# Peptides against a protein of PDB entry 2QAS: the designs that were tried, part 23

Target 1, 120 residues: chain A of PDB entry 2QAS
Amino acid sequence: PPEDLMQYEAMAQDALRGVVKAALKKAAAPGGLPEPHHLYITFKTKAAGVSGPQDLLSKYPDEMTIVLQHQYWDLAPGETFFSVTLKFGGQPKRLSVPYAALTRFYDPSVQFALQFSAPE

## One batch from the design tools (peptide; aimed at target 1 I66 V67 G90)

Design b2_p19_6_s3 (made by RFdiffusion4, then SolubleMPNN; from b2_p19_6, 11 letters changed)
Fold by OpenDDE base, seed 5:
Structure b2_p19_6_s3 (fold): chain B 120 residues (1-120), chain A 19 residues (1-19)
Amino acid sequence: as target 1 above (120 residues)
Amino acid sequence: SLIEEMERRAAEFEAAQAP
């Protein structure tokens, strides 16, 4: 088959990652997500740029799925990564996740799902 | 499918962030 020198698949993946970024920006806006929308975001915990409490990341050596519904604070969706405070075991934990580290995105309310290739 | 898996594990993910 012809060789794709344009790397269209990569472009498409980046565009789809943009959906996640946009969704998070909506979630970070005043009032949060419009109910019943909520987000499940899965990412590679060992991907470059991922940061958070070692105890938490150690518990999830490969992938972690976070839920943004009722208990998330200081969601800050940047251009290349987002950060958010979530509670695990009742304790607030700050996570910073590059969009490039994402592997899955899901909104159960409308069954909208995206899957991405992330660094191994 | 992706959706089926996410739905199946939803409770697990939520429990991790439960108070």
Scores: peptide ipSAE 0.628, ipTM 0.940, DockQ to the pose 0.566
OpenDDE base, seeds 1, 2, 3, 4: peptide ipSAE 0.622, 0.627, 0.623, 0.617; ipTM 0.940, 0.940, 0.939, 0.938

Design b2_p19_6_s4 (made by RFdiffusion4, then SolubleMPNN; from b2_p19_6, 8 letters changed)
Fold by OpenDDE base, seed 2:
Structure b2_p19_6_s4 (fold): chain B 120 residues (1-120), chain A 19 residues (1-19)
Amino acid sequence: as target 1 above (120 residues)
Amino acid sequence: SLIEELEKKAAEFLAAQQP
């Protein structure tokens, strides 16, 4: 079979990660996400660049799924990572997640899902 | 299915993600 020297699959993955970034930017805009849209984001907790409370990350040593719907604050979607404050057990926790660490993205409202290969 | 799996994981973490 012909060899893909263009690495189209990698390009496609990057483009799709861009969808997540764009979605988060919409979520961070005034007024937040347009209802009823909300996001389920799964990422590798041990991926490079992931940061947050040690207890929280230790509780989920492999993957973690966060939900951005009604209870999230200070969402900051940067160019390479996003950070957000969520409450766990009533306590606000700040998470910083590189887009490269993402493994899944899902919007239940329209059943839109994406999967990604994240670094080990 | 993928959707079912995603919703399952979401539900799990949503339960922990509370005010």
Scores: peptide ipSAE 0.432, ipTM 0.901, DockQ to the pose 0.665
OpenDDE base, seeds 1, 3, 4, 5: peptide ipSAE 0.300, 0.419, 0.334, 0.351; ipTM 0.862, 0.898, 0.873, 0.879

Design b2_p19_7 (made by RFdiffusion4)
Pose (drawn by RFdiffusion4):
Structure b2_p19_7 (pose): chain A 120 residues (1-120), chain P 19 residues (1-19)
Amino acid sequence: as target 1 above (120 residues)
Amino acid sequence: SLEEQIAAGEAFLAEAEAH
């Protein structure tokens, strides 16, 4: 015991996904992130709401990490998901990722990191 | 883990820069 009927830990998890959304809005600002800040985003490829090239998604069965630093265009962080154009083998592709699909967040510049979807 | 996320990120960057 005690069983948590309020699910405080789960609420704290969701509240923290919001940091990723807020960070992506600063990155979507004209001029991008304030250097040397850059972002690593890890997400569940099969999580509902994610869309991408069928070929690319098949290459990454469950988890996929993307880096937002030197090569990303048209970052569009909606209220419930974000979409961004990245390059894979020199070929530009478009992704849509719900904040609910996120499992990890890391900015190597200040070593700030978050882990989600992990009730432990 | 964090180390696995960093390794996956390095692999992604290497692929993104490849032509």

Design b2_p19_7_s1 (made by RFdiffusion4, then SolubleMPNN; from b2_p19_7, 9 letters changed)
Fold by OpenDDE base, seed 2:
Structure b2_p19_7_s1 (fold): chain B 120 residues (1-120), chain A 19 residues (1-19)
Amino acid sequence: as target 1 above (120 residues)
Amino acid sequence: SLAEMEAAAAAFEAAAAAT
C-alpha cells in the first residue's frame, strides 16, 4: 500500500488523546461528570512520566486500569498529564499519568471506547 | 480501592468485548 508520509494515524491518535483530556476536564469541573458517565482509564505503568506509589505501580508492571466514578479526589487534568487521588486500602494515593501513557479509555455509560498505542 | 480497580479492569475487558 502507499506510504503515508503524513503520519495520519499518529495525528488521529493525538486528537483522540485530546478527547480523554477534555473528558477529564469535564470530570474535574464542579459537580463532576454528569451521571451516569464515568471513566475507565488504562495506562502503561512504566511509561515515562508516570508516577505514583511504588507498591501500587509494582503490582501492575505492565498496565493499570483506574476508574473515575465514585472513589477519586482532586482530579487535576493538565495539558500533558493528569493527576488524581485514589484510595487503596483506605489510603489516599496520588497518581500522575501522562496522556501519552494511555492505552485505553472507556465510558461504560455510553459504551464509548478508545484505544491507544503507548510507549513501553 | 485497589481491589475495586482490579475488579474494574476485568469488568472493563468484559464491557469492551461486549461493545
Scores: peptide ipSAE 0.081, ipTM 0.720, DockQ to the pose 0.113
OpenDDE base, seeds 1, 3, 4, 5: peptide ipSAE 0.034, 0.034, 0.037, 0.033; ipTM 0.619, 0.619, 0.641, 0.621

Design b2_p19_7_s2 (made by RFdiffusion4, then SolubleMPNN; from b2_p19_7, 12 letters changed)
Fold by OpenDDE base, seed 5:
Structure b2_p19_7_s2 (fold): chain B 120 residues (1-120), chain A 19 residues (1-19)
Amino acid sequence: as target 1 above (120 residues)
Amino acid sequence: SLEETIKKAEEFEKLSKSK
């Protein structure tokens, strides 16, 4: 096949990152996600813009998956990144993740899954 | 805990795919 100089696949991937952003905005709305929907979000912990507790990120130097179901607080889905508070070692920790750092999105309630290539 | 949540999340790793 001829070479794709338009990078359509990358464009499509970027558009699909918008699905994650939209889902997180739904999750951040009053009442959260409609049951039984919940989100598994995987990201590269060393990607540019990722910030969080040093002990946690050091423990997971490649990828980490967080689950947004019941144990999360102050979800703030911005335009380029989202932030959320999770408990680690019994203490609340703030995590900020650019959408560009995502490698996986999964909602097991309806088996909806996305995979992305993320820069290092 | 978050650590327990991460372990649970790994159960679904093979179910993910690109759309």
Scores: peptide ipSAE 0.027, ipTM 0.585, DockQ to the pose 0.129
OpenDDE base, seeds 1, 2, 3, 4: peptide ipSAE 0.022, 0.022, 0.024, 0.023; ipTM 0.549, 0.570, 0.570, 0.561

Design b2_p19_7_s3 (made by RFdiffusion4, then SolubleMPNN; from b2_p19_7, 10 letters changed)
Fold by OpenDDE base, seed 5:
Structure b2_p19_7_s3 (fold): chain B 120 residues (1-120), chain A 19 residues (1-19)
Amino acid sequence: as target 1 above (120 residues)
Amino acid sequence: SLEEMIAKGEEFEKLSASV
């Protein structure tokens, strides 16, 4: 097939990352996500810009999945990354994840899924 | 492909945090 000099797939992927950002912004708004929507977010733990508890990130050296449903606080979706507080071992921990680090996004309530390539 | 990027009804792997 002809060579795609426009890189349409990459552009489409970037656009779809915008869906994740938009969903997180909805989640961060007053009232949170409308029931029963909740989000499974998977990301590469070693990707540039990822920050969080060293013990947690060391435990999951490749990628990890967080769930945004009932146990999350101070969700702050920025333009290039989002941050959120989760409890790990009963202790609140802050995670910061660039959207570029995401590999999967899933809302089980409607079985909506997105998959992305991310740097290793 | 775009089909690989968008899916309905997929099942995902084990959770690692916040549950």
Scores: peptide ipSAE 0.055, ipTM 0.647, DockQ to the pose 0.104
OpenDDE base, seeds 1, 2, 3, 4: peptide ipSAE 0.044, 0.047, 0.027, 0.026; ipTM 0.639, 0.645, 0.607, 0.562; seeds 1, 3 fail the geometry check

Design b2_p19_7_s4 (made by RFdiffusion4, then SolubleMPNN; from b2_p19_7, 10 letters changed)
Fold by OpenDDE base, seed 5:
Structure b2_p19_7_s4 (fold): chain B 120 residues (1-120), chain A 19 residues (1-19)
Amino acid sequence: as target 1 above (120 residues)
Amino acid sequence: SLEETIKAAEEFEKLAASV
């Protein structure tokens, strides 16, 4: 078969990661996501750039899924990573996750889902 | 709690579409 010198698959993956970023930016905007939209975001906890509570990350050594619906604060979607505050054990904890660390994105309200490869 | 939510959320991984 012909060799893809354009690396279209990689470009498509990058574009779709852009969907996640865009969705998070909508979520971070005033008023948040329009009901009933909410986001399930899965990421590799050991991926480069991932930062968060040691106890939480230790509990989920491979990957974890966070839900952005009603219990999140100060969502800050940057260009290469996003950060968000979640309550763990009753205390606010800050998570910082590079988009490159994402493995899954899902919006149950409309059953929109994406799956990505992520570095270990 | 967040922990419970994480567990529940993992149920949906099977529904994710591969790129």
Scores: peptide ipSAE 0.030, ipTM 0.626, DockQ to the pose 0.115
OpenDDE base, seeds 1, 2, 3, 4: peptide ipSAE 0.026, 0.027, 0.029, 0.027; ipTM 0.608, 0.631, 0.626, 0.615

Design b2_p19_8 (made by RFdiffusion4)
Pose (drawn by RFdiffusion4):
Structure b2_p19_8 (pose): chain A 120 residues (1-120), chain P 19 residues (1-19)
Amino acid sequence: as target 1 above (120 residues)
Amino acid sequence: ATEYDEEMAEAQEEVDALF
C-alpha cells in the first residue's frame, strides 16, 4: 500500500508532456531554438495518431528518435500533436506525432531529459 | 545525403544510454 486512487504519478507524467509541447513552440518560433539548444524526441511509432511514410514507419517497428537541430522544416506544434519535415537519406518526409506518443525528451546542451509512458 | 541519418543514429545511442 497505498493504492493511489488519484493517480498522482500519472497526472505528473501528462503534466510533463506539456514541457515538450512548450519547447516545440519555441523551436517553431521564427529563428528556431536559441543555440546551442537542440532536441531529441523519442516516440512510439505504432501509437495511435502518428502518421508518416509507410516505408519509413515500417523501418522503425516500435521506437523512433528524431533530432531537431540542423535539419528540420515547417515545425508545426499543434495543441495535441506536432508535425515536422525531416530528411531521410536526403529525401524530405513529413511526420505527425501526438504528445501522447512521446516516451523521451532530451536536450544535450543542458543535459535536460524527460521520460514518459513509463509508470515503473 | 546521410548526414541527418548519422545524427539521428547518434541521438538514438545517447537517448538509450540515458534511459

Design b2_p19_8_s1 (made by RFdiffusion4, then SolubleMPNN; from b2_p19_8, 9 letters changed)
Fold by OpenDDE base, seed 1:
Structure b2_p19_8_s1 (fold): chain B 120 residues (1-120), chain A 19 residues (1-19)
Amino acid sequence: as target 1 above (120 residues)
Amino acid sequence: SLEAEQQMAAAAEEVAALF
């Protein structure tokens, strides 16, 4: 096959990252996601821009998956990253994750899944 | 797992389907 100098596949993947951003913006709106929609988001914990409690990130040196269902606060989906407060062991923790760090997005309610290549 | 550590996380069966 001929060489793709346009890198269309990469452009398509970036467009799909936009789906995650859009979904998070819906989740951040008043009332949250429409039931029964909820999100599983997996990302590389060592990717540039990822921020959170050191103890938490240390437990997951490669990837971790967060769930946005019933217990999340102050979801702020920016243009390049999103931040959210989740409870771990009953304690609120703030996470900041660039969309570029994502490796998987899943909404079980409709079995919608996306996979992405992310920094190692 | 991280999902289990989050309060009110989805059921294990649903989580397992991701991997």
Scores: peptide ipSAE 0.060, ipTM 0.671, DockQ to the pose 0.267
OpenDDE base, seeds 2, 3, 4, 5: peptide ipSAE 0.056, 0.058, 0.051, 0.051; ipTM 0.672, 0.667, 0.661, 0.663

Design b2_p19_8_s2 (made by RFdiffusion4, then SolubleMPNN; from b2_p19_8, 11 letters changed)
Fold by OpenDDE base, seed 4:
Structure b2_p19_8_s2 (fold): chain B 120 residues (1-120), chain A 19 residues (1-19)
Amino acid sequence: as target 1 above (120 residues)
Amino acid sequence: DLEAELEMQEAQKVLNSLF
């Protein structure tokens, strides 16, 4: 097969990461996502730029899936990463996740799914 | 939080079935 020197697949992946960013920006807008839309987001916890409480991240040494439906706060989708507060054991935990760390994105309401290759 | 953790577990199950 011909060699792809343009790296189109990587460019396409980056474009699709933009879908996640856009979806999160919609979620962060006043009123949140329109019902019944909600998001499952999976990311590599050891990827560069991922930050959060050590005790929490230690529970998920490889990947972590967060659910953005009813129990999330202060979602802040930036240009290269998003941050969000989730409660674990009744305590709020702030997570910051680069879009590059994402491995899966899913909206169960419409069965929209994306899969990404993330840094190991 | 039990509810949040259970929700995450269920989400993981769903995702594992899709990917």
Scores: peptide ipSAE 0.315, ipTM 0.845, DockQ to the pose 0.669
OpenDDE base, seeds 1, 2, 3, 5: peptide ipSAE 0.308, 0.309, 0.285, 0.296; ipTM 0.842, 0.844, 0.831, 0.837

Design b2_p19_8_s3 (made by RFdiffusion4, then SolubleMPNN; from b2_p19_8, 6 letters changed)
Fold by OpenDDE base, seed 2:
Structure b2_p19_8_s3 (fold): chain B 120 residues (1-120), chain A 19 residues (1-19)
Amino acid sequence: as target 1 above (120 residues)
Amino acid sequence: DLEYELEMARAKEEVDALF
């Protein structure tokens, strides 16, 4: 088949990552997501740009699925990554996750699902 | 307090079953 020099598949994936970014921006707005909407976000913990407490990331050597529903604070969706505070063992932990590290996105309330290719 | 960790675990199971 002809060689794709436009990298259309990558562009399509980035566009879909834009959906996640937009959803997070809605979540970060005053009042948060309209109930019952909430987000399950899965990402590669060893992907470039992923940042968080070493002890926490060590518990999830491959992927981590975080839940953004009622227990999250200071959600900050940037242009290339988002950060959020979650409590583990009662202790607040700050996570920073590039959109490029995402592998799955799901909103159970409407069964909306997205899957992405992420760097190993 | 493992409340959130349990929530994450349940979410992971649901996602794993979906994909």
Scores: peptide ipSAE 0.622, ipTM 0.930, DockQ to the pose 0.674
OpenDDE base, seeds 1, 3, 4, 5: peptide ipSAE 0.590, 0.608, 0.622, 0.470; ipTM 0.920, 0.925, 0.930, 0.899

Design b2_p19_8_s4 (made by RFdiffusion4, then SolubleMPNN; from b2_p19_8, 8 letters changed)
Fold by OpenDDE base, seed 4:
Order: C-alpha cells, then sequence, then structure tokens
Structure b2_p19_8_s4 (fold): chain B 120 residues (1-120), chain A 19 residues (1-19)
C-alpha cells in the first residue's frame, strides 16, 4: 500500500481523543452523566504528565482503568488533561491524566468503545 | 468500593474483548 504522508490515522485518533474530552465535560456538568451512562477510562501510568499517588501508580506500573460512575469528585476536564478525585482505601486521592496518555475509553451503557496509542 | 471497581475493571475480560 502507498505511504500515508498525511498521517490520517494519527489525525483520526486526535479527533477521537476529543470525544473523550467532550464526554468528560458532560460528566463534569451539573447533574453529571445522564443515567445509565458511566465511563471506563484506561491510561498509561508512566506517560508524561500523569500525576497521582505514588502507591497507586506503583500498583499499576503499565496502565490502569478508572471508573467514573458512583464514586468520583471534582472532575475537572481541562484542554490537555483532566483531574479527578477518587477514593482508594477509603481515602480521597487526586489523579491528573493527560488525554494523550489514554489507551482505552468505554461506556458500557451503550457499548461505545475507543482505543488509542499512547506515548511511553 | 471504588477500589473493588478498579480491580474488576482491570480484570474485566468482556470489556477488554471489545478492544
Amino acid sequence: as target 1 above (120 residues)
Amino acid sequence: SLAAELEMAQAQKEVDALF
């Protein structure tokens, strides 16, 4: 096949990352996501810009999945990254994840799934 | 708990199969 000098696949993935950002902005809006929508978000824990509790990130040396459904607080979807407070062992912890670090996105309520290549 | 949900999410093969 001919060489793709336009890098359409990369452009498509960037556009699809925009879907995740938009979904998170909906989740952060008053009232949160409309039931029964909820989000499974997977990201590379060692990707540049990822920030969170060291014990948590050490537990998941490659990638981890967070669930935004019942127990999350102060979701803040910025333009390049989002941050959210989650409870681990009953303690609230702040996690910051660049959209570029994402590898998977899933909403099981409608079986909507996205997959991404993320930098190391 | 959320911790349990995370564990289930990590091990949920039904979800993994979609990717």
Scores: peptide ipSAE 0.032, ipTM 0.626, DockQ to the pose 0.370
OpenDDE base, seeds 1, 2, 3, 5: peptide ipSAE 0.030, 0.030, 0.031, 0.029; ipTM 0.630, 0.625, 0.617, 0.592; seeds 1, 2 fail the geometry check

## One batch from the design tools (peptide; aimed at target 1 F88)

Design b2_p20_1 (made by RFdiffusion4)
Pose (drawn by RFdiffusion4):
Structure b2_p20_1 (pose): chain A 120 residues (1-120), chain P 20 residues (1-20)
Amino acid sequence: as target 1 above (120 residues)
Amino acid sequence: SADDAALAAAHAEAEAAAAA
């Protein structure tokens, strides 16, 4: 015991996914992130709401990490998901990722990191 | 490919940072 009927830990998790959304809005600002800040985003490929090229999604069965630093265009962070154009083998592609699909967040510049979807 | 190796390295780093 005790069983947590308030699910405080789960609420804290969701509250923290919001940091990723807020960080992506600063990155979507004209001029991008304030250097040397850059972002690693890890997400569940099969989590509902994610869309991408069928070929690309098949290459990454469950987890996929993307880096937002030198090569990303048209970052569009909506309120419930974000979309971004990245390059894979020199070929530009478009992704949409719900904040709910996120499992990790890391900025190597200040070594700030978050882990989600992990009730432990 | 090179991009695949880079993404795998970034994934390992992000996983290790989240675990720390």

Design b2_p20_1_s1 (made by RFdiffusion4, then SolubleMPNN; from b2_p20_1 with D4E H11Q A14T E15A)
Fold by OpenDDE base, seed 5:
Structure b2_p20_1_s1 (fold): chain B 120 residues (1-120), chain A 20 residues (1-20)
Amino acid sequence: as target 1 above (120 residues)
Amino acid sequence: SADEAALAAAQAETAAAAAA
């Protein structure tokens, strides 16, 4: 097939990652997400830029899903990554995840889903 | 917590489906 020198597929995926960023910015705004909206975010734990507790990341050597609904704090959606505090085993943990590390985004309230290719 | 329970359910679903 013809060679795509424009890399359109990558452009499209990056644009869709922008949806996740925008959704997180809405979630971080005063009042949080409008109910019943909530987010399931899956990412490659070994991707460049992913940061978090060693014990937690070791438990999920490939992919990890986090939920942003009622028990999240200090959500900070930056331009290239977001950080958030969540409870695991009842303990607060801080995660920092580049948007490039994402593999799945899902809002069950409206069954909105996105899938991405991430660094392996 | 509610989110931890939801996370556990989601992870179980992911494992069962073998999908990200």
Scores: peptide ipSAE 0.160, ipTM 0.721, DockQ to the pose 0.240
OpenDDE base, seeds 1, 2, 3, 4: peptide ipSAE 0.159, 0.049, 0.104, 0.098; ipTM 0.734, 0.644, 0.675, 0.674

Design b2_p20_1_s2 (made by RFdiffusion4, then SolubleMPNN; from b2_p20_1, 6 letters changed)
Fold by OpenDDE base, seed 3:
Structure b2_p20_1_s2 (fold): chain B 120 residues (1-120), chain A 20 residues (1-20)
Amino acid sequence: as target 1 above (120 residues)
Amino acid sequence: SEDEKRLAEAHAEAQAAAAA
């Protein structure tokens, strides 16, 4: 069978990751997401570039899901990663997550879901 | 799916008042 030298599948995956980036940029704009939209984002906690509280990441050694609805602050969606402040145990914590670390994206309001293969 | 939603919500329980 012919070899795909164009790497079309990788290009398609990158395009889909762009949807998450675009959604986060909407969430970061003044006024936030239009209700009732909210985001569940799942990522590999040991993926390269992931940073956050050591105790929290140790508690979730494989994957964890964060929700961006009412309790999030200083969302900063960059070009290769996003960062956000969330409360854990009542204390604000900063997380930084590369888009490449994502494994799932979900908006329950419209039942929109994406899944990704993230590097280990 | 609803199953995926429930799983996602379970993982998100680490956040204080995540669904508030």
Scores: peptide ipSAE 0.066, ipTM 0.701, DockQ to the pose 0.096
OpenDDE base, seeds 1, 2, 4, 5: peptide ipSAE 0.044, 0.063, 0.062, 0.048; ipTM 0.680, 0.698, 0.697, 0.682

Design b2_p20_1_s3 (made by RFdiffusion4, then SolubleMPNN; from b2_p20_1 with D4E H11A E13A E15A)
Fold by OpenDDE base, seed 2:
Structure b2_p20_1_s3 (fold): chain B 120 residues (1-120), chain A 20 residues (1-20)
Amino acid sequence: as target 1 above (120 residues)
Amino acid sequence: SADEAALAAAAAAAAAAAAA
């Protein structure tokens, strides 16, 4: 096929990353997500801009999936990344994840799924 | 109380398979 100089695929993926951002903003609003919506978010732990506890990221050297449903705090969805506090081993851990690091987004309540290519 | 994130990480592969 002819070369796509417009890079439409990248544009489309970027637009769909906007869906994730918007969903997280809804999740961060007072009252959280409307029941029964909740989010499974998968990201490359080694992607540029990912930040979190070293022990945790070492445990998941490739990808990590987090759930935003019952046990998350201080969700802060920015324009290029979001941060959130989750518990691992009973301890609160702060993660910061660029939207560009995402590989999967899923809302099981309505079986809505998105997949993305993320840099290593 | 519950380690929701840890549970999610452990079940990531299963969740991926279940995703439509």
Scores: peptide ipSAE 0.067, ipTM 0.741, DockQ to the pose 0.263
OpenDDE base, seeds 1, 3, 4, 5: peptide ipSAE 0.045, 0.039, 0.041, 0.041; ipTM 0.730, 0.726, 0.729, 0.726

Design b2_p20_1_s4 (made by RFdiffusion4, then SolubleMPNN; from b2_p20_1 with D4E)
Fold by OpenDDE base, seed 1:
Structure b2_p20_1_s4 (fold): chain B 120 residues (1-120), chain A 20 residues (1-20)
Amino acid sequence: as target 1 above (120 residues)
Amino acid sequence: SADEAALAAAHAEAEAAAAA
């Protein structure tokens, strides 16, 4: 078959990453997510731009999943990455995750799932 | 299930309320 020089599949994936960004922006708005929606977000912990506690990231050398439902604070969805505060071991920790690092997005309330190819 | 696996992965480290 002809070679795709337009990279349509990559463009489609990036468009779907936009869904995650939009969902997070809804979650960050006053009032948060409309019940019963909540988000499971999985990302590559070693992807470029990912930042957080060293001990936490070391514990999850490949991927980790965070849940945005009740125990999260200061969700800040930017244009290229989002940051959020979660408690680990009773202590608040700040995570910063580029959308490009995402590998999975899931909202079990409506069984909506997205999967992405993320760089190592 | 997808949500069960995600829940286990997330809440194993994070001190958060369980989600269905």
Scores: peptide ipSAE 0.048, ipTM 0.705, DockQ to the pose 0.109
OpenDDE base, seeds 2, 3, 4, 5: peptide ipSAE 0.037, 0.041, 0.038, 0.031; ipTM 0.664, 0.678, 0.663, 0.631

Design b2_p20_2 (made by RFdiffusion4)
Pose (drawn by RFdiffusion4):
Structure b2_p20_2 (pose): chain A 120 residues (1-120), chain P 20 residues (1-20)
Amino acid sequence: as target 1 above (120 residues)
Amino acid sequence: SHFEDPTTAATWAAHAPDPS
């Protein structure tokens, strides 16, 4: 014991997904992130709400990490998901990722990291 | 509890695909 009927840990997890959304809004600002900041986003490919090229999603069965630093365009962070154009083998592609699909967040510049969807 | 160790996070960051 004790069983947590308030699910404080789960609420804290969701509250923290919001940091990712806030960080993506600063990155979507004209001019991008303040260097040397850049972002690593890890997400569940099969999590509902994610869309991308069928070929690309098949290459990454469960987890996929993207880096937002030197090569990303038209970052559009909505309130419940974000979409961004990235290149894969030189070919530009478009992705949509719900914040709920996120499992990890990392900025190597200040070594700030977050882990989600992990009740442990 | 959600603030992950940076070394562990960096290991997972190595799974990002190459744009080239």

Design b2_p20_2_s1 (made by RFdiffusion4, then SolubleMPNN; from b2_p20_2, 10 letters changed)
Fold by OpenDDE base, seed 5:
Structure b2_p20_2_s1 (fold): chain B 120 residues (1-120), chain A 20 residues (1-20)
Amino acid sequence: as target 1 above (120 residues)
Amino acid sequence: RFFMDPAEAAALAKNAPDPA
């Protein structure tokens, strides 16, 4: 078969990362996500630009999933990464995650799921 | 492979308030 020199699949994946960014921007807007929508976001903890509690990231050296539903604060979705405050062990911790580090996005309320390739 | 999947994440959030 002919070789795809346009890399259409990669472009499509990048476009789909835009869905995550847009969803997070909706989540960050006043009032948050409309119920019952909530987000499961999985990312490579060793990907470039990922920052957070080192003990937590060390506990999950490959991938980690965070849930944005009842306990998240100061969600700040930028153009290349988002940051959010979550409680771990009852203590608020700040996470910063580049969209390029994402491997999965899931909204159980409507069973909407996306999977992405991320750097190993 | 060490990871926290959605089920594990849900368990982590077990102390969250019940949905209204």
Scores: peptide ipSAE 0.028, ipTM 0.594, DockQ to the pose 0.092
OpenDDE base, seeds 1, 2, 3, 4: peptide ipSAE 0.022, 0.025, 0.023, 0.022; ipTM 0.594, 0.606, 0.603, 0.603

Design b2_p20_2_s2 (made by RFdiffusion4, then SolubleMPNN; from b2_p20_2, 11 letters changed)
Fold by OpenDDE base, seed 4:
Structure b2_p20_2_s2 (fold): chain B 120 residues (1-120), chain A 20 residues (1-20)
Amino acid sequence: as target 1 above (120 residues)
Amino acid sequence: RYFMDPEEAAELAKNAPNPL
């Protein structure tokens, strides 16, 4: 196949990362996501900019998935990363994840699923 | 390519450690 000097694939992936950011902004709005929508987000735990509980991230050395439906708090979707408080083992913990670290996004309510290449 | 198979996504979603 011919060489793509425009890097359309990278452009498309960046655009689709924008979908995730937009979805998270909706999730952060008062009242949360419209029922029955909820979001599964997978990310590389060792990617630059990822921060969270050391014990949790150590448990998932490659990637982990989080879900946002009813039990999420203080969701802050910034321009380059989002942060959110979730419960793990019953304990509230804060995660910060750059959008560039994402590998998958999934809303089962409408079977909308995306996949991304994420650098470490 | 960019869109993932929903069934595969559903299986992976089961691995989320935080509650719904």
Scores: peptide ipSAE 0.688, ipTM 0.955, DockQ to the pose 0.598
OpenDDE base, seeds 1, 2, 3, 5: peptide ipSAE 0.688, 0.681, 0.594, 0.677; ipTM 0.955, 0.954, 0.930, 0.954

